# Designs tried in a protein design run: peptides against a protein of PDB entry 6IDX. Part 116

Target 1, 380 residues: chain A of PDB entry 6IDX
Amino acid sequence: KELAKLSADVTFATEFINMDGIIVLTRLVESGTKLLSHYSEMLAFTLTAFLELMDHGIVSWDMVSITFIKQIAGYVSQPMVDVSILQRSLAILESMVLNSQSLYQKIAEEITVGQLISHLQVSNQEIQTYAIALINALFLKAPEDKRQDMANAFAQKHLRSIILNHVIRGNRPIKTEMAHQLYVLQVLTFNLLEERMMTKMDPNDQAQRDIIFELRRIAFDAESDPSNAPGSGTEKRKAMYTKDYKMLGFTNHINPAMDFTQTPPGMLALDNMLYLAKVHQDTYIRIVLENSSREDKHECPFGRSAIELTKMLCEILQVGELPNEGRNDYHPMFFTHDRAFEELFGICIQLLNKTWKEMRATAEDFNKVMQVVREQITRA

## One batch from the design tools (peptide; made by RFdiffusion4, then SolubleMPNN)

Design b2_p15_7_s2 (from b2_p15_7, 5 letters changed)
Fold by OpenDDE base, seed 2:
Structure b2_p15_7_s2 (fold): chain B 380 residues (1-380), chain A 15 residues (1-15)
Amino acid sequence: as target 1 above (380 residues)
Amino acid sequence: SKRAKLMQKAAEEAK
């Protein structure tokens, strides 16, 4: 206890470290010797002193043995009655992950996100905060492939549900530190969209062109009686597609793929359009057909609007930006749905289409409509 | 906090 208190002093810490004091503390943890009187209390103070000493940055985290890592990970992975040991163990693992890529690799082998999710189901908000912070550290330090796997895993769906039900909808105020960790998790989750946001469409890629053709098919062929097989002429077919792509509101109705060559939002806009068309088909068809039947120049160009809205949402959500230490503004909505970005897009595209009609907008008013929609989204 | 700074530093190093 006295050591833990004194370890906060840099002068004491320096002298204690010079006496190999940290090595002694690590060996106490490594030994796992439960035979000592007041072992749990002693261990809690040992872990506190260790953290305080390491926080001076005098000793590299890489000095830590694999045995020490396994002991600390063991305190997190096992059902522990002692909240004080669990809290300190989560904090140590977080610090290890953040300070060393080599320690990250070792820790990622010893613990799972599923084990950390169990610590979110408790009534202790401090434990919940340290658990989310360790998840965030693991997410941040993960290689790109592993970050995507973490995001796509059942663990993320379950994680969102547990956070929503046990943290956000908990019968207690969310403290600033928890709000910050929720913000960080949200930013790291949105940064997974960055790859698609920065991916240019290849106009020569047939698979990508087939997605645009699928958007056309869903909009126009779903109501077509199969008896009107478009006449066999390749030229008539090409002319029909150009008309259909104009009705879809693409800027380049000859080659809609060109509209997705701008980054941001690149292919992410096409992903949103396809999600809307498949998941909210009635809404998609309605938006497209309501504007495709207009001859009055008040048609809302769906394709252009979807691209610019996707870009706007990326700007509002700061996709690709790093977490800021001073921010704690998380959006609870993003914990309510697995495809929350695409669902937000689906809500916002309906809002855009409504706003366009209300304003009696033309193509010249496009930027004004987008500005009004931005204000509506940012006030919600 | 020291923690938030460490997270931010780690984020900058991971970019």
Scores: peptide ipSAE 0.189, ipTM 0.877, DockQ to the pose 0.909
Fold by OpenDDE base, seed 3:
Parts: structure tokens; C-alpha cells; sequence
Structure b2_p15_7_s2 (fold): chain B 380 residues (1-380), chain A 15 residues (1-15)
């Protein structure tokens, strides 16, 4: 206990480390010997002293043995561990993951996010905070392949559901540290969108152009049997598509693919549009057809609006930014849905379309409408 | 917090 308190002092820590004190502490953990009276209390103070000593950055985290890692991981994966040991073990694993890629690899073999989710289903907000912090550390340090696996819809859905129900909708006020960890988790989740946001459409890629064609098909051919595409000449087809792309509100009516060459938002805007068209088809068709039937110059250009809205949402949500230590602003809405960004887009595009009508906007008012919509989104 | 700084530093190193 006294050692744990003194270990916070840098002068004491330096002298204790010079005396191989950390090695003694690690060996106590590695032994796993429960034969001592007050073992749990002694272990809790040992782990505290170890953390405080390592926090000085004098000793590399790579000094720890695989046996030490397995013992600490064991305290996190076992169902019945003392809360004080569990808390410190989560913190040690977090620090190991953050400080060493080699330790991350070893830890990722010993524990799963599924095991950490069990520590979210408790009334202790400190345990919940440390569990989310370790999840965030694992997510941050994961290679891209494993990051995508962590992004697996079921694991994320379950994690988000548990966070929503046991943390956010819990009967206790969210502390600053928990709010920060929820913010970090959101930032790391939004960073998965960065690749798509920075991906330019290739106007010559037929597969990407077929997505734009699918948007046209869903909007205008929804009632037409796909079999009756009139096989009439390529030129009439091109002229028809140009009209349809104008009605969809693309800036480039001849080659809408050119509208997605700007990054941000690049292909992410097309992903949002396709999601809206497939998941909220009635809403998509209604928005497109309502504006396509107008001849009064008050049509809301859907394609342009969707692109600029996607860009605006990326700016508001700070997509591609690193987690800031001073921030604790998280959005509970992002824990409610699997495709929360695309769902937010679907809400905001309806808001934009409504605001456009209310303002009686024309194409010249586009930037003014976008400014009003930005203010509406940032105040909600 | 020290942890938040460590997370931020680790994020900066991961970019």
C-alpha cells in the first residue's frame, strides 16, 4: 500500500526501478501463488505500484513476460475476480496495448472483445470505463484487417447495444472519463469512413458507374419490369440518361461520375445515396420524384445536395481526425444503429429537402440553404 | 488524463 502510493513520486520510482523493484513486482504476479494471507489485497497494491512505476516511462513495457500477460489477461477473462484486481488488470492491458504493438499482438490472442463486453454489463461505471478504454486501445492498435473484423456488424451491434443500454441509458450520470471513452470510440468508428471519404470515383470504372445507374433505376424504373428496357439505339439511351441525371440533380448531367471525383466526400457520398435508395427506398423515390416534377426552378438538386451534405456531415463529425484528450462530446444516436452515419444522412437529407421548400430556394440559394441546414444539425 | 494523452499519442503514431 505504501509502495503503491510512493510509486507515484518520480524520485522514488527512479530509485526503486534502479533497485530492480519492478522485476520483483512482475515475479509476484507471474507466480500466481494464492497461498499468502490477503493475497487479493496484496495483488491489488502490487498491480497499482506496477502501473504507477510504469507510468514514469523509465522502463519499456516490452520487459514484461508472456506469463505476466497471461496472468493479467486471466484476471480479465475469468468470471469471478475481485473488482480491484479487475480494474487494475484492465488498465495494465490498456497501457500494454497502447505502448507496444508486440504486446498488442499477444493480448489480442489472449482476450476477445466479447469477453470485455461482459465487463460493460455491470453497475460499476469505473469497470465499464476501463473496459471501453481497453476496447478503444485494441481498436486503435488493430491492423486494418482485424479492425474490419472488430467492425463486424454483430460484434459492433452487440457492443453498441450493451453500451446504449448499460452505460448511456443507465441510471447513473455519465462521468467525464466515460464520456471521453465514448467520444474516442465514436472517433475510431468514424475513421472507418475516411477511406471512402477520400476515395475518388473513377469516371471510367464501369462498376462504379453502374451504382449511379442503379440510383437512376430505383428512382425512375421502380415500376417498370427490368425486362422491358427497350433495346433501342445507344444514342437515345444516352440522351434519356442525361435527362434522368438532370432530374436526379447531379451537377454533371452527362457524366454524374465527375461529381464524385472531389474528395472529400468522394465515394462516401455515393455510399450514402445508395444506402438511402436501398434501405429507405420510398423516402428516396419521394424526394427525387417530388423535385423532378417541378418546373418552377425551385427543385432541390438531390445529387448535389447529397454530396454537399455528406461533406458537411464529415466536417461536423470531424471524420478522419484523431481523438483529442480534451473532448468528451459523444452522440448517443451513433450507438442506436448499425449504419448510424448513413441513417443520419437519411434524416439530414429530408431536413435539407424540407428547408429548401420552406425557403422557396433556387439553385442560387444553395449555399444559404446549406448554411441553415448546418445550423439546424449542429443545434440538434 | 495520462491515459487520454497516451491514447492521443498512440493515435498520432498510428497515422
Amino acid sequence: as target 1 above (380 residues)
Amino acid sequence: SKRAKLMQKAAEEAK
Scores: peptide ipSAE 0.177, ipTM 0.874, DockQ to the pose 0.860
Fold by OpenDDE base, seed 1:
Structure b2_p15_7_s2 (fold): chain B 380 residues (1-380), chain A 15 residues (1-15)
Amino acid sequence: as target 1 above (380 residues)
Amino acid sequence: SKRAKLMQKAAEEAK
């Protein structure tokens, strides 16, 4: 107990470390010796002292043994561990993950996100905060390949559901620290969109062009079989497609693929359009047909609007930016659905179309409409 | 917080 208090002092920490005191603490954890009366209390103080000593940055985190890691991971994975030990063990694992890629690899083998999710189902917001912080650390330090796997995993769907139901919709006010961890998790989740946001469409890629053709098919030929490959079209069919791409509101009516060569938002805009067209087909068809039937120059260019809206949403959500230590603003909506970004796009594109109509906008008013929509989205 | 700074540092190193 005294050691845990004194370990916060840098002078004491330096002297204690020089006396190999930290090695003694690590060996005590490694031994796993439960034979002592008050073992849990002693262990809790040992873990506190260890954290405070390591927080001075005098000793590398890479000094810890695999046995130490396994013991700490064991305290997180066991359901009947004392809350005081659990809290400190989560904090140690977080610090290990953040300070060392080597320790991240070892920890990622010993613990699962599923085990950490169990610590979110408790009423203790501090334990919930430390569990999310460790999840965030693991997510941040994960290699890009594993980060995408973590995002796509059933564990992530379950994680979002548990956070929504047990943290966000909990009967307790969200503390600043929890709000920060939710913000960080949101930022890390949105950064998974960065690849698609920075992917340029290849105008020569037939598979990507077929997606644009599918958008046209869904809008204008909803009952038609997709088997009509665009390549067999006579010049009359090409002219029909140019008209249809104009009605869809693409900037390049001849080759709409060119509208997706700008990054951001690149292919992410096409993903959003395709999601809207497939998942919210009636909404998509309505938006396109309402604008395609206008002869009064008050048509809202859907294709252009969808691209610029996707870019705007990426800017508002700071896609590709690192988590800021001073921020705690999170959006509960992003925990409500697996495809929350695409659903947000679907809401915002309807808002854009409504705002365009209300303003009686023309193509010259496009930037003004986008500014009004930005203000509406950022105030919601 | 120390944790938030450490996370920010780790995020900067992960780029």
Scores: peptide ipSAE 0.185, ipTM 0.875, DockQ to the pose 0.882
Fold by OpenDDE base, seed 4:
Structure b2_p15_7_s2 (fold): chain B 380 residues (1-380), chain A 15 residues (1-15)
Amino acid sequence: as target 1 above (380 residues)
Amino acid sequence: SKRAKLMQKAAEEAK
């Protein structure tokens, strides 16, 4: 207990470390010997002293043994561990993950996100905070291949539902630290959109062109029997497609793929459009057809609007920005759906279409409509 | 917090 208190002092820490004192603490954890009177209390103070000592940055985190890591991971994975031990164990694992890529690899093998989710179901907000912080650390330090898997795990209805129901909709005010961890989780989740946001469409990629063709098909051919083989590219058919791409509100009616060569938002806009067309088909068709039937120059260009809206949403959500220690603003809506960004796009594109009608906008008013929509989104 | 700084530093190093 006194050691744990003194370990916060840098002078004491330096001398204690010079005496190999930290090695003694690690060995106490490694031994796992429950034979000592007040073992749990002693262990809690040992872990406190260890954290405080390591916090001085005098000793590398890589000094810890695999046995130590397994013991700490064991305290997080085992049911009915003392809250004080659990909290410190989560903090140690987080610090290990953040400070060492080699320790991240070892910890990622010993602990599952599922085990960490169990610590979110508790009433203790401090434990919940440390659990989310460790999830965030694992997500941040994950290699790119595993980062998407972590994101998919966050897209798991279970984690989001648990955060929503036990943290966000809890009967207690969210403390600043929890709000910060939710913000960090949100930032890390949105940063996965950065790749698609910065991916230019290749106008020569047939698979990408087929997505644009599918958008056309869903909008205009939904009632037409698929019997008209795609292959007979007669000049009349090319001219027909140009008209359809105009009705879809693409800027380049001849080659809509060119509209997706600008980054941001690149392919992310096409992903949003395709999601809307497939998941909210009636909404998509309605928006397109309402604007395709107008002869009054008050047509809302869907394609252009979808691209600029996607860009605007990326700007509002600060896609690609690093988590800032001073920020704690998170959006509860992003915990309500697995495809929350695409769903937000689907809401906002309807808002844009409505606002365009209300303003009696023309193509010249496009930027004014977008500013009004930005204000509406940022105030909601 | 020191923790938040460490997270931010780790994020900067991961870019």
Scores: peptide ipSAE 0.187, ipTM 0.875, DockQ to the pose 0.904

Design b2_p15_7_s3 (from b2_p15_7, 8 letters changed)
Fold by OpenDDE base, seed 2:
Structure b2_p15_7_s3 (fold): chain B 380 residues (1-380), chain A 15 residues (1-15)
Amino acid sequence: as target 1 above (380 residues)
Amino acid sequence: SKRARLQEEAAREAA
């Protein structure tokens, strides 16, 4: 107990480490010997002292043995009565994952996100915080392939539902530390959008062009029986599509695929548009038709707006950036929906259209509308 | 906030 308290002092820590004191602490954990009177209390203080000593950055985390890692992972994976041991074990695992890629690999073999989810189903917010912190550390340090698998596991309704029900909707105020870990989890989840955000559309890829055709079909052919498209020659059909792409608000009316060659937001904008058109079809059709039927130059260009809004959302969410230690701004909606980014886009595109109407904007006001919408999204 | 309301409204419309 005194050692754990003194270990927070850098002068004491330096002297204790120079006396191989940290090696003695690691051996106590490695031994696993439960035969001592007050073993649980002694172990809790040992783990506290170990963590405080390591936080000084004097000793490399790579000094720990595989036996030590297995013991600490054992305290997290096994049902234990001692909350203090569990808390310190989660914190030690987090620090090991963050400080060493070699330790990450060993820990990722011993524990799963599924085991950590059980520690979210408790009333202790500190345990919940350290469990999410360890999930975040594992997610941050995972190789790209494993990161996508972890994201798919997070996309599993289970982790989100548990966070929502046991953390966000818990009977206790969310502390700053928990809010930070929820923020980190969101940032890491949104960073998976970076690939699509940086993917250029190929204007010559027919499969990608067929998605743009599907957007046109949903907007304009949804009420028209497919039987009555007269077999008018290929040129009249091309001219008709150019009109439709103008009504959709694309910048390039001849080849809308060119609008998706800019990165960011690349193909991510097309993904958002297609999601809106399929999942929120009535909203999509309403937005397009309200702007396509106007002759007063107050038309909101949907295609251009969707692209620039997607880019703006990526900037606001800092897609591709590492989480910042000073931030704790998380959004509960990202725990309620499987496609939270696309749903956010669907809300924001409606806000954009409303703001455009309220401002009585023209195409020349486009950047001014986008600036107002940015302020609305960031203040909300 | 206005955002929290828009999100709560969107969550109610999706429910």
Scores: peptide ipSAE 0.006, ipTM 0.450, DockQ to the pose 0.022
Fold by OpenDDE base, seed 1:
Order: structure tokens, then sequence, then C-alpha cells
Structure b2_p15_7_s3 (fold): chain B 380 residues (1-380), chain A 15 residues (1-15)
């Protein structure tokens, strides 16, 4: 108890560490000796003292044994652990993961996201916060290959559902610390879009060109069989497609694939457009046809708008950036849908179209419309 | 911060 208080002082910490005090604390945890009537209280203070001592950065986190890691992980994985021990154990594991890649590897073998999800189903927001913090640490330190696997896992869908139901829709106000962890989780999850955001379209890739053709088909030939391969068209058919790509609002009416060669947003813009066209087909068709029927130069260029909106959303959501410690702004919608980014795009593209109409914009006003839309999105 | 929270909790358990 007294050690835990004194361990916050750097002078005391330095002296205690020089006396091999941390080694004594680690051995106490490693021994697992539950023989004392006050073992839980003593252990809670031991873990507090250990964490406070390590927070001075005097000792490397790599000094901890595998046995120590297994004991701490055991306190997180066991269902009947004291709340005080659980909280400190989650905090220690988070710090281990953040400060050492070697410890991350060992912890990732001992603890599953599924075990951490169980700690989100409790009414204690502090435990929930530490559990999400550890999930975020594991996500942040995961290799790129494993990060995508974590995102695609059933655990991620379950995690979002549990966070939505037990944290966001909980009967308690969200504290600043929890809001920060939700923000971090949002940023880390949207960073999985970075690969697609930085993927250039290959104008020579037929499969990618077929997606653009599918956008045209859905907009203008909704009842026509997709079996009409674009390659067999006479020159008249190519001229028809150029007109259709103009009506779709692509910048390059001859080869719309060129509009997706800029990164960001690269292929991510095409993914959003295709999602809108397939999942929200009526909305997509309405947006395209409303602008394609205009002869007054007030047509909203859908293709260009979709690309620039995707780029803007990536900037607003900080795709590819590390989470900022000072931020706590999260979007609840991120936890309501598996394809939350594409759904957000679908909402924002409708807002853009509305704003374009309200401003009576022309192509020259494009940047001004985008600025107004940015302000609307960031205030919502 | 995590540190401040653990200190506050340790202070409560210590009171």
Amino acid sequence: as target 1 above (380 residues)
Amino acid sequence: SKRARLQEEAAREAA
C-alpha cells in the first residue's frame, strides 16, 4: 500500500529499482502463492506499485518473464478474478503491448479478443475502458497481416455489437477516457481502408474496368443482362458509353478509369460507388438520373463528387494516421454497421447532392460546394 | 490518464 503510493515519486522509484525492488515484485506475482487471507489486496497493491515503477521508464518492459506474463494474462482470462486485480492486469498488459513488440507477441498468444469482449459486458465503465484500451493496443501493434485478420474476424463484428449495446447504448454517460478509446478503435479500424485508399486503379485491368461498366449498367440499363461484355461494342457503342460516363460525372469521359489513378482515394472511391450502386440501388439511380436529365449546367458530377468526397472522408476520419491522444470524438454509426464507411459515404453523397442543388452550383463552384459539405459533415 | 486513474484508485483503496 505504501509502496504503491511512493512508487509514483521518481526519486523513490529510482532508489527502489536500484535495490532490485521490481525483481521482488515480479517474483511475488510469478509465485502465484494464494495462501494469504489478504492475497487479493496485496496483489492489487503489488500490481499498482509495479505499474507506477515501470511508468518512470527506468526499466525496460522486456525484463519481465514469460511466467509473469502468463500470470497477468491469467488474471484477465479467469472469470472469477477480483475487479481491482483485473483492472491493474489489463493496464499492465496494455503497457506491455505498447512498449514492447516482443511482449506483444507473447501476450497475443495468451489472450484472445474474445476473452477481452467478456470484460465489456460488465456495468463497470472503468473495466470496459481498460479492456478496449488493451484491444486497441493489440490492434495498433499487430503486424499488417494479422491486423486485417483481426478486422475480418467474427470477433470484430461481435466486438462492435457488444460496444454498441453495453457501452454506447448503456445507461451511463460516456466518460472522456472511454470516448478516447472508442475514438482510437474507430481510427485503427478505418486505417484498414488505407491499402484501398492508396491502391491506384490500373486502366488496363479489365476486371476493374468492368466495375465502372457495372456502375453504368446499374444507372442506365437496370433491367439489362450484364452478359453484354463492353469489349464487343461497335464505335457507336463506345460513343454511347462516353456519353453515359459524362452523365455519370466522371472527369475523363473516354476512360473513367483514369479518375481512379490518383491516390488518395484510389480504388476506395470505386468501392464506395459500387457499394452504393448495389446496396442502395434506388438512391444511386436517383442521384445519377436527376443529374443526367439536367441541361442547365447545374448538374452535379457524381463520379468526380464521389472521388473527392471519399478523399474528404478519409481526411476527416484520418485514414492512415495514428490516433491522437488529445481526441475523443467518435461516431456511434461506426459501431452500427459492418460497412460503416460505405454507409457514411452513402449518407454524405446524398448531402453533397442536396447542397449542390441548394447552392444552384455549377462545375466552377465545385470546390466551394465541397467546402460547405465538409463543414456540414464535421458539425454533425 | 491511466496513471492518474490508477493513482486515484490506489488512493481510494488506501483511504
Scores: peptide ipSAE 0.017, ipTM 0.524, DockQ to the pose 0.037
Fold by OpenDDE base, seed 5:
Structure b2_p15_7_s3 (fold): chain B 380 residues (1-380), chain A 15 residues (1-15)
Amino acid sequence: as target 1 above (380 residues)
Amino acid sequence: SKRARLQEEAAREAA
């Protein structure tokens, strides 16, 4: 107890470490010897002292034994552990994962995200915070191949639902530390969009061109009786598609695929358009047809707007950036939907279309509209 | 901070 308190002092910590004191603490954990009177309390103080000592950065985290790691992981994986031990064990594992890739590998073999989810289903916000922190650490340090699997596990309705119901909608005010961990989780989740954001469309890929054609079909052919497919020759058909792509508001109405060759937002913009067209078809059709029927210069170019909005959303959400230690701003909406980014896009594209009309904008006002929309999104 | 919290908890357990 006194050691745990004194370990916060750098002078004491330095002297204690110089006397191999930290090795003694690690050996106490490694021994696992429950025979001591007040073992749980002693262990909790031992783990506290260990954390405080390690927080001085005097000793490398790589000094810990595999036996130590297994004991700490054991305290997290066992269902009936003292709350004080569990909390400190989660905190130790997080620190190990963050400070050493070698320790990450060992810990990732001993614990699963599923085991950590159980620690979110408690009323103790401190345990919840350290559990999310450890999940975030594991996600951050995961190799690319495993990161997608973890991402899929995060995208799992279950983890999201548990965070939403037990953390965000909990009966307790969210503390700054929890808010930070929710922010980190959000950032790490959106960083999964980076691959698509940086994927250029191949104009020669037929499957990708078929998506653009599907956007045209949904907008213009969904109401047309199949009997009015103009059997007109290949040239009239090309000219018709060029008109349709102009009405869709692509910058390159001859070859819309070229609009998706810039990264960011690359293919992510096309993914958002396709999602809107399939999931919110009526909204998509209304936006496109409202602008396609205008004989005035006040048409909102949907294709261009969707691309630039996707890019803007990536910038606002800092897609591809590491979490900032000083931030704690998270969006609860991202915990409510499976495809929260695409849903956000669907809301924002409607806002853009509305703002365009209200401003009586022309193509020359495009950047002004985008700036107003940015301000609206960032204030909401 | 995590450190400050652990210190506060240790102090509460000490009181």
Scores: peptide ipSAE 0.018, ipTM 0.500, DockQ to the pose 0.035
Fold by OpenDDE base, seed 4:
Structure b2_p15_7_s3 (fold): chain B 380 residues (1-380), chain A 15 residues (1-15)
Amino acid sequence: as target 1 above (380 residues)
Amino acid sequence: SKRARLQEEAAREAA
């Protein structure tokens, strides 16, 4: 206990480390010997002293043995561990993951996200916070392939459900520390959009063109009788498509693929448009047809609006930026839907269309509408 | 905020 308190002092820590004191603490954990009276209390103070000593940055985290890692991981993975030991073990694992890629690899083999989710199903918000902190650390340090798997897996759906039900909808106010960890989880998840945000459309890629054709088909052919045989000459069909792409509100009516060559938002805008068209088809069709039927120059260009809105949402959500320690603002919607970004886009595109109408905007007012929409989204 | 309301509405529609 006294050692744990003194270990916070850098002068004491330096001398204690110089005496190989930290090695003695690690060996106490490694031994796993429950033979001592008050073992749990002793262990809790040992882990505290270890953390405080390591926080001085004098000793590399890579000094720890695999046996030590397994013992600490064991305290997190085993049921009915003392809360004080569990909390410190979660914190140690978090620090290990954050400070060493080699330790991350070892820890990722010893623990599962499922085991960490079990620590969210408790009433202790401190344990919940440290469990999310460790999940966030694992997410942050995961290779890109594993990071994507962590975000999309059933474990992440379950994680979001558990967070929603046991943290957000809990009967207790969310503390600043928990709010920060929820913010971090949100940021790390939205950062997976960065690749798509920075991916330029290839105007020559047929698969990407087929998505644009599908957007046109959903908007204009969904109600048209299949009786228009594919045999009308290629030129009339191209001219028809140019009209359709104009009605869809693309800037480049001849080759809409060119509108997706700007990064950001690149292909992410097309992903959002396709999601809206497939998942919210009635909303999509309504937005497009309402603007295609206007002859008053008050048409809201859907394609252009969708692209610029996607870019704006990426800016507002700071996609590609690392979590900031001073931030604790999270979006509950992130925990209610798997595709929260695309759903946010679907809400915001309707808001944009409404705002465009309310302002009686023309194409010249586009930037003013976008500014008003930005203010509405950020004040909301 | 309107965002919080939109998020809450979206959360209700997704629930």
Scores: peptide ipSAE 0.006, ipTM 0.470, DockQ to the pose 0.025; fails the geometry check

